# Peptides against a protein of PDB entry 8OXM, part 316

Target 1, 371 residues: chain A of PDB entry 8OXM
Amino acid sequence: FKAEFRLAGGVNLPKIIDCVGSDGKERRQLVKGRDDLRQDAVMQQVFQMCNTLLQRNTETRKRKLTICTYKVVPLSQRSGVLEWCTGTVPIGEFLVNNEDGAHKRYRPNDFSAFQCQKKMMEVQKKSFEEKYEVFMDVCQNFQPVFRYFCMEKFLDPAIWFEKRLAYTRSVATSSIVGYILGLGDRHVQNILINEQSAELVHIDLGVAFEQGKILPTPETVPFRLTRDIVDGMGITGVEGVFRRCCEKTMEVMRNSQETLLTIVEVLLYDPLFDWTMNPLKALYLQQRPEDETELHPTLNADDQECKRNLSDIDQSFNKVAERVLMRLQEKLKGVEEGTVLSVGGQVNLLIQQAIDPKNLSRLFPGWKAWV

## One batch from the design tools (peptide; made by RFdiffusion4, then SolubleMPNN)

Design b2_p28_2_s3 (from b2_p28_2, 16 letters changed)
Fold by OpenDDE base, seed 4:
Structure b2_p28_2_s3 (fold): chain B 371 residues (1-371), chain A 28 residues (1-28)
Amino acid sequence: as target 1 above (371 residues)
Amino acid sequence: KKFEELLKKKIKGILEEMFATTSAASLE
């Protein structure tokens, strides 16, 4: 370890530490001091298992369908070492950085990211109709620019095309795997893009098993497929490569039903793996930028072990776990809204749900569904 | 059945190893 560290920024002020491996290679590590990295670590193992399933299937292997993983070494319930995804950037930083974000560079006359957020925050507590109207106004005045990521990074047209395909495949794989695992929508800062591969890396996996649906502002999309995410695919958008890669990923997931159910069952009932949504986690995930100042760290988590009868906790936990398993089984059977769908029908429904501006307008404004 | 049990055991072992490394690193 080098004695010097850098701050990565953000609320938790994670430390970037440069480590020299026994191979003489420098590796950056992110040390988080306040986040439970156990969920991230477990989800990385699940992703590796999904990748193994995808590599066993000829059609998904030929398409190189993988979910990108990173090394997580949890050190405690509140600390751990992440392999820093060197050569990645948060898509949110590329798109909506206040200084030099792609929206500001390519669309200087559009609404600022701040104006968009403000408008959507003003309607956060309003009707779905008002949210939809303001979301449509925001979307009209905040046009997607993520196509420029590959254009900026890959000047050779053949390389550019291959990288755009790699991106599209990565979005498809992560979307379907994310849907199966119930990751829901993903904050733009929690999706990294690799500047060399154009593949996505999902970080901060604190919401899984559809726990985003029980947030104060429930998730309304199966995965993040916002306008910029789609724009990065190029002119075909969700059609062609993306759809086909989703279908092939879903085929593998559905054909691996028993394996996936077994994996998730073990995880849901593991006493060391806290996947449940708690009120503090819910507040943190849907914290307003204005509320960042008032979270005094002084809520000792210790005192509100209200002795809820262990029996009622266990019964409530088991019912939630059973519901998650039932819903996972439905997904893997292609049961959507009480109807059994084909792989193509299911993937189509999920895409339509994910791109529906009515669903997007209902998301928590902090997660920037207009990006 | 036997494959599921082996898979369950393997996943549990991975989780235990991940959490054992966590507990060891929290003691240092």
Scores: peptide ipSAE 0.026, ipTM 0.612, DockQ to the pose 0.025
Fold by OpenDDE base, seed 2:
Structure b2_p28_2_s3 (fold): chain B 371 residues (1-371), chain A 28 residues (1-28)
Amino acid sequence: as target 1 above (371 residues)
Amino acid sequence: KKFEELLKKKIKGILEEMFATTSAASLE
């Protein structure tokens, strides 16, 4: 290890450490000290399996449809080493950094990211109607700017077009794979963009199998397809390349039903893989600035009532695992809301759900649905 | 059946390797 470390951006301030490998190569490592990296590591293996399925299909292979993966070496239940994604930046850092974010640079007369967050936090406990009205006001005064990412990084028009296409394909592949796996917590700090490839890297995979729907503020969108995400695709938005790449990804996933069900079944019943949502994790993911003061860890909440009979915990776990498998089977059959949809119909429904301002307005303010 | 069993065994082996590397990396 080098004697110097850097802090990565984000709430957890992970340490970036330069390591010299036994091969004499310097490698940047991200040391997370609070998160269970086992879930990230398992989900990276699932993504590699999904990539293998996508590479076997001629149509998805020709389109270079892949979900970006990174190496994870878990060190303990609470610590691990990530291969630092060199040349990646959180989309939130590019878009809504307090000093030099793209919104402030390109739209200086719009609401600040802080003003938007404040307005949405003020209505967090209000009706869905009031949340929707304030969300629409925020959206009107906070216009998308993510198109400028590719324009700043890729000055050659041919390269710019190829990178915008790579971005659009990456969003499509990760959105559909993420939907099939029920990935949640897709906030702007959990999605990195590669400054060289324009591909997305999804990190912090701790909300999977639709466990985001059981959060205190349920997740209401299948994936992140917010206005800035769409703006990065350029003038066609969700139409054309994005839609076709979603359809081709969904076609491969649906045609791989037995494989995906077998994978997820093994993971759900693996005793070393904790995928279930717990109350502490839920509080951490949706922590309010106001709630930081009262969470003295009274670790002394009686160990007695958490002895719900091991049988009742196991029965509850098995029922949740069965529901996850049933819902995965429905998705892979194209069953949405009790109706069997074509691949195009299913992808269309998911796009409509993801861009619906009524769904977006209901999300936890920390998810930043206006970005 | 045989494919599913092989796939289950492969996934278990990957998980075991991932968790075994966790124990080995805690010793280095």
Scores: peptide ipSAE 0.035, ipTM 0.678, DockQ to the pose 0.025
Fold by OpenDDE base, seed 5:
Structure b2_p28_2_s3 (fold): chain B 371 residues (1-371), chain A 28 residues (1-28)
Amino acid sequence: as target 1 above (371 residues)
Amino acid sequence: KKFEELLKKKIKGILEEMFATTSAASLE
């Protein structure tokens, strides 16, 4: 280990450490404190299984459809080591960094990220109609700029085009697999982009199996497909490559129903894998000040062992697990709102739900639905 | 059935290995 460490950005102040392996190679590692890395580690294994399914299919293999994975070594229930992907940046840091974010550089006359956040926080407790109107005003005065990521990083036009395709494929694959697994909390700091591959890396996988829908402000979108995410795809947006990659990913997931149900059943009933949303976790996720500047003292949630009777906990847990399995089976059959859809119909519905300004305006402000 | 049982056993083994590594790393 080197004696020097760097702080990564974010509320939990993770430490970046440089390590020399027994092979003489230098490797960066991220040491997270206070986060349960077991959930991240389990979800990385599920993503590797999904990647195996995608590699077996000729159509998804030819398109190189994969979810980017990272190594997680849990050290305790509250600490662990992550493989830090050298040359990755949070999409939020590139887009909405207060000093030199892409929105400020390319759109200096638009609202600042802080002005957008403030406007959406002011209407957080208002009607859905008032939230929608303010969200539309914010969107009008905060135009997407994520197209400039590939233009800054890839000066050769042929390389630039191939990297936009890699990005679009990565968004499609992670969106569909994330939807099947019910992955939530997809805010702009939980999605990294690789500066060399243009592929996305999803981190902080602590909201899974649609537990984002039971947050105090429920999640209303199946995945992140906001205006900047779409702008990064270029002129065709969600049409053509993105839609076709979503359809081919969904086809593989639906054809792998028995395997995916078996995987998730084992995970849901594993006594060491806590996937359930607890009230303290829910409060913590939606009380995070979006401004990394306010060191709110992490309330030591003293483990008040709410000695809830073990019997009532177990019956409630089993009913939630059964409901998650039933909903997963519905998704894998193409059942949406009681109707059986084709792969194309299901993917179309999910895209429409994800881009709908009415759904986006109802999200927690900290999700930054205008980015 | 046999494939599902093998898959269940493999996933349990991966989880046990991950959590055993966590328990070993918490004892060191």
Scores: peptide ipSAE 0.032, ipTM 0.664, DockQ to the pose 0.025
Fold by OpenDDE base, seed 3:
Structure b2_p28_2_s3 (fold): chain B 371 residues (1-371), chain A 28 residues (1-28)
Amino acid sequence: as target 1 above (371 residues)
Amino acid sequence: KKFEELLKKKIKGILEEMFATTSAASLE
């Protein structure tokens, strides 16, 4: 190990450590000190299995539909080493960096990222109507700029077009597979973009199987399809390439129902794979910057509630696992809100849900739904 | 049935290998 470390951006301030391998190669490693990297590691294996399904289908193979994966070495329940995604940047770092973010550079007269966050935090405890009105005001005064990522990185028009296409395919594939797996917590620091490929890398996979819906502020969107995510696709937006890639990904997922259910069943009942949302994790994911001061560990949680009989815990766990499997089966059948949809109908519903400003305005302010 | 059992065994084997390699790496 080198004696020097760098901080990666994000709430958890992960440490980047340069390691020299036994092969004499330097490898950057991301050390997370608070996250259960076992969940990330398992979800990377699930993504590799999904990629195998996508490569077997002619239509998804021709479109090069894949989820970018990274190597995870979980050292413990609380520590592990991620292969640092070399040549990637968090989309949040590009878009909303305080000094030189793309919003500040291209839209200097818009609200600052701080002003947007402040306005949405002020209404966090307010009605859905008040949240919607303030969200619309924020959106009006914070216009999307993510189109400039590809324009800055790819000066050749033919390369620029190919990279914008690669980006759009990556968003489509990760959105649909993420929806099927119930992947949550898709904030702007948990999505990296590769500066050479324009493909997305999803990190921090600790909210899966729709556990984002049981957060104190429930997740209301199936995936991140915010205005900047759409702006990165260029003039066509969610139409054309994105929609077709979503449909072809969903078709492969639905046609692989038995395989996906078998995979998820094994994972849900694996005693080493903690996918359940616990109250401490929920508090951590939706912690306010102001609440950092008041988390004195009042260790006075009386030991009395921990004696729920092992039998009642197991029965409650099994009922949650069964509900997750049933909901996964519904998704893979195209059952949405009690109605069976075609692939095109299901993808259309998911796109509409993801771009609905009423759904976006209800998200936790830390998710930054205006970006 | 046989395919599902083979798939379950393969997934379990991948998980076991993934978790076994991590216990060895934490000791160095």
Scores: peptide ipSAE 0.032, ipTM 0.665, DockQ to the pose 0.025

Design b2_p28_2_s4 (from b2_p28_2, 13 letters changed)
Fold by OpenDDE base, seed 4:
Structure b2_p28_2_s4 (fold): chain B 371 residues (1-371), chain A 28 residues (1-28)
Amino acid sequence: as target 1 above (371 residues)
Amino acid sequence: KELEERLEKKIKGIYEGMFAETSAAAEE
């Protein structure tokens, strides 16, 4: 370990530590001191399993469909060491950084990211109709620019094309795997893009198994497929490569039903894996930027002593776990809204749900569904 | 560490078991 550390930006002020490995390679590590990294660690293992399933299938292997993983070492319930994804940037940092974000650079006459957020926050407690109208106004005045990521990073046209293809494949794989695991929508700061591979790295996996649906503002999309995410795919958008990669990923997931159910069952019933949504976590995930200053959850250790009758907790937990497993089984059978869909039908429904402005307008404004 | 190692070992054990069965079932 080097004696020097850098602060990464963000509420939790994670420490970036440079470590020299026994191989003489410097590796950056992110030390988080407030986040439970156990969920991230477990989800990385599930992603590795999904990657092995994808690597075994000829069609997904030929397409190099993988979900990017990183090393997580949980040190405690509140601390861990992440392998820092060197050479990655949060998509939110690239897109909506206040100083030099791509939206400001390429669309200087559009609404600022702050104006968009303000407009959507003003309607947060309003009707779905009012949210939709304001979301459409925001979208009209905040045009997608994520296509410029690959154009800035990859000047050679052949490399640019291959990297845009790698991006599209990465979005497809992570979207379908994320849907199966119930990761839901992902905050723009929790999606990193690799500046060399154009592949996505999903971090902060604190919402899984559709627990985003029980948030104070429930998620309404199966995965993040916002306008900028789509714009990064180029002119074809969700059609062609993305759709086909989603279908091939979904085929592998559905054909691996028993494996995935068994893995998830073991995880859901592991008493050391806290995947459940608690009120404090829900508040933290949907806190307002203005409230970021005051709600230091002083998780006083003492509030865990609410002696809820162990029996009622266990029964409630089991019922939640059973519902998660049932819903996972439905997904893996292609059961959507009480109907059995083909892989193509299911993938089509999921894409339509994910890009629907009505669904996007209902998301928590803090997650910036217009980006 | 122990939790990750135990989870990794469980997941690997389930995985190795199930893939031994699926590889056997694909050769029949």
Scores: peptide ipSAE 0.009, ipTM 0.362, DockQ to the pose 0.017; fails the geometry check
Fold by OpenDDE base, seed 1:
Structure b2_p28_2_s4 (fold): chain B 371 residues (1-371), chain A 28 residues (1-28)
Amino acid sequence: as target 1 above (371 residues)
Amino acid sequence: KELEERLEKKIKGIYEGMFAETSAAAEE
């Protein structure tokens, strides 16, 4: 281990450590403290299974549809080493870094990321109409720039086109699989982009099975398909390659219904896999930057086992698990709002929901739906 | 490690079991 560490951005200040292997190779590792890396490990295994389904289908294999996975090594219930994806950057770091972010570089006369966040935080407790108006003003004065990622990294036009296509396929695959698994919206720091492949890597998988809908500010989108995410696809946006890759991914997921249900059932009832949303986790995920200063008290709150009768906790858990399985079955049947949709109809509905500025304006401002 | 190995083994075992059944059902 080198004595030097770098802080990765984010609330938990994960430590990037460089390790020299016995082979003399340097390997960068992310040490997450206090996060249950078991959830990330489990979700990576589910992604590997989804990748196996996608590789077996000829249409998805030809399109090279895959979710990028990373190696998780849990050290304890509260600590682990992620094999850091070498050559990845958080999309949030590329887009909205305060010093050198792409928005500041390419759109210096637009609102700053801070101004956008401030405006949306001011209306956080206001009506949906007021949130929508302010969100539209923010969007008008904060124009997408993520097209420049591929343009900066890939100077050869043929390579640039191929990498933009790889990006678009990666977004499509991760969006549909993320919807099926109920990952919801993703914070811009929890989506990494590979600087060599232009593929996305999703990290911090602590919200799954639509548990984002029970947050204090509920999620209103099926996946992150914000304006910058769309801008990275180029001039066609969500049309053409993205839509077709979503449809082909959804076809494979729906045709693998029994497989996916059985896998998720086993995970939901695994006593070592805590996927449930708890109030502390909900508070943590939607903490205000201003509230972080007060919640520094020593929560040496004794684990006073509130002896809630083990029976009532188990019954409540089982009802939530059954509801998750039922909703997963609906998704895999194409049941949306009580109506059975075709794959194309379902994918269209999901895309429209994800790009709707009314839905985006209702998201938690900390997740930066305008980026 | 033990949790990962157990989860990996459990998920792999489910996947191998279900694929044996679906591969058998596709050859009939």
Scores: peptide ipSAE 0.014, ipTM 0.411, DockQ to the pose 0.017
Fold by OpenDDE base, seed 2:
Formats: sequence, C-alpha cells, structure tokens
Structure b2_p28_2_s4 (fold): chain B 371 residues (1-371), chain A 28 residues (1-28)
Amino acid sequence: as target 1 above (371 residues)
Amino acid sequence: KELEERLEKKIKGIYEGMFAETSAAAEE
C-alpha cells in the first residue's frame, strides 16, 4: 500500500488507495467502510452471467451489449476493497458538483443543484400534485447538459459519435438488466461513467429484487432514464438506438427465463446473501435531516422484541422470496399489470414509466430525479 | 473470499450444467 490515499467523490467519501501487487503493478483500490460489499460481489456475478447470455446471442454481441463489471473483494460484512474503475467519474460529480458542475458551467442562469434539491425537499411530505408542480418548475429552470460530457471528452467527430453510441448501448443494457433484477437506488452517485469508453458502471448494488418499492418513499421508476441520461444519447433521445438495444436485451433475457430464474432462486435462498430490506438500511438510504437527531438513543432497546419467533421470520422471508421469483417470472414472460406484452410493448411501457414526470416527482429527493 | 468463491462456483456450476444440456441438445 502507498502511504497516501485519495477521497473518491460521493456521500460516503470512500478511500482510494494505491496497492502494489506481488507482480510489481500498481492497482488503485477503493475501500468502502460502511456498505455490504457482498451484495455488490453477488450482483457482479449476476451481471457477468447476463453478459455471457448477451455474448451468445448474435444480435446483442454485434451491438456489443454488455454491463460494465468490476472486481469486489469483501473483507468483512461492512468493509471491502473494490478494484477502482480507473478513469471513471460519478455522473453526479460531472453534472452537479457544487463548484464546476456541467449545469453551472453551461446553464449559469438556471437553478443551482442546491436550489433544486431544496425545492423538492420542501414538498417531500406534500401531495403528489404539489410534488408534480414543483418538479415541473424545477425541470423548467434546470435544463439538461449531459450531451457536453461526450463533447468535452471526444473532440474527433467520428470518435464522439462512436462514444455516444457506446453510452446509449450501455444505458440500454444496464436499464433492462437492472429492471429484470429489480435494481434500485440508481441515484447520480451510484452511476459512474468511464471517461475513455463512455460506458456506465453501476455501483452500490444493495437495493435489488424490487426492494426499492418497500422503502418509506417507494421507487416509482424501473430504471434511471432522467433528462440528463437522455440528453447524453443526443438528438434521438430514447428513440432509435436506445429503444432497439433495450428490445434486443429484453429478447435475450426473456429467452433465458429458466437460466435467470434458477440463478436468482439459488441467490435468494443463499443464507450468506442478505438481499432483504431492513429498517436501518431503509433509514440510511432515505435519511432526512430530521431523522439524524433521533437515531442516537433507541438502537439499544428494541433488540429484545425483534425476537419474533424464528418461524415467523422464516415464513416472512420465504413469502418475500416467492413473491420476488413470481414477479421475476412475470417480467420474463412480459407480464405487466396483468397483461402479456410483446418485447416492443414491454420496453415501450418501461420507457414511458421511467420518463413520466409524475413517477419522477414522487421519488425521494436524494435520488435527484430532475438530473 | 469464501462467499465469492462459493457463489462463483455455484453460478459457474449452474451455468456449466445448463449449458452442457443445451450444447448436448444442439449436437443431436
């Protein structure tokens, strides 16, 4: 290990350490000290499998449809070393950094990222109608700028076009696979962009199997397809390349139903893989400034009554696992809202749900749905 | 490490088993 460490961007300020391997090569490592990296490790294995399915299909292979994966080395239940994705930046750091974010640079007369967050926090406990109105006001005064990422990084027009295509394919593949696996908590700090490839790297994979829907503020979108995410695709937005890549990814997932169900079943019943949402995790993910004051005293007392009979916990767990498997089977059959959809119909519904301002306005303000 | 190796081994074993069946069914 080198004596110096760097802070990575993001709320948890993970430490970037440089390690010299036994091969004499320097490798950057990210040390997370609060997150259960076992969930990330398991989900990376599932992504590697999804990549293998996508590589076997001729159409998805020709399109280079892949989810970017990283190596995880869990050290404990709460600590581990990630192979740091060298040359990646959180999309939130590029877009909404307080000093030099792309929104401030390209749209200096728009609302600040802080003003947008403040306005949405003020209406957090209000009606859906009030949230929608304030969200629309925020969106009108906070225009997307993510197109400038590829323009800043790739000056050659042919390279720029290729990288914008790589970005669009990466968003499509990760969106559909993320939807199938029920991946949540897709805030702007949990999505990295590679500055060389323009591909996305999804991190912090602890909200899976639609457990984001049981949060105090439930997740209302299937994946992140916000205005900046769409702006990065360029003038065609969600039409053309993105839609076709979603459809081809969904075709491979649906045709791999038995494989995906069998693997998810093994994972859901693995006693070492804690995928269930717990109240402490829910509170950590959706922590409000008001909730910081009350957390100190009560963590010691209620350890006694959570001895719900082991039988009732096991029955509750089994019923949740069964519901997750049933919902996964429905998704892989194209069953949405009790109707069987074609691949194109299902992908269209998911895109419409993800871009709907009514769904976006209902998200937790920390998710930053206006970005 | 043990969990990753166990999960990698389980996932690979499931994957190899299911593809041994599909490759055998594609050679008939």
Scores: peptide ipSAE 0.012, ipTM 0.411, DockQ to the pose 0.017; fails the geometry check
Fold by OpenDDE base, seed 3:
Structure b2_p28_2_s4 (fold): chain B 371 residues (1-371), chain A 28 residues (1-28)
Amino acid sequence: as target 1 above (371 residues)
Amino acid sequence: KELEERLEKKIKGIYEGMFAETSAAAEE
């Protein structure tokens, strides 16, 4: 181990450590001290399977549609080593770092990231109308800057264009697969960007199978497609490459329905894979940074073992698992709100839902929907 | 590790099984 560590940012302040393997190779490792990395490990395996499906299809293979995966080595229920994606940065660190974030550098007269967060926190318990108005005011005074990521990193115009295309493809693939798997908690610290490839790496996969919808503040978007995410695609935004890559990814997912259902069924009924949202996890995910000081002592592991009254929990669990499978089957059939949609219709609906400022304004302020 | 290896083996086994079936169905 090297004596130096870096912080990867985020609430849990994961430590990046450099390890020298027995092969003499340096490997960066992310040490998460509080997250259940088992869910990340399982979701990485599901992503690898999705990647195999995408590689078998000629249209998705030609477009190089892949989800970036990382190795997870769960050490315990609360500790593990992530093989850190060397040369990745959280999009939140690039965009909204308080000292040298791209918003401050390129938009110095806009609201600060702190001002935006404060305004949205002030209306957190208010009506949807008040949230929407404040969100629109925040968005007016906090203009997107993520286009500058590729412009800063890739000075050659041909390379810049290729990397912007790689970014757009990565967003499309991860958005559609993330929607199929019901991935939540897609805040700006849980999405990394590779500084060399411009591809996204999704981390902290602890909200899956639409469990974000049962949070105290429900998730209202299928994936992160915020203004900065769109700005990174350049002048075409969600149209053209992004839409076509979403459609081709969705086509492969829908055509792989039986495979995906069988995989997810095995995972949902695995007694070692805890995918269910619990109240403590919900509280943790939607806790205010200011409230972090009080809740540290009482998350003793022992109190969760005692209240598995097996029989009623198993029936409730099975009903939740069945509901997840039914909803997955609906998604894979293109059933949205009781209507069967074409791949293009379904992708269009998902894009519209993800960019709708009414949906974005309803998200938990910690998700930073204005970024 | 044991869960991951078991899930990897289970998922890989399902995947290899389904690919053996799809490859067998594509060779017929």
Scores: peptide ipSAE 0.018, ipTM 0.440, DockQ to the pose 0.018; fails the geometry check

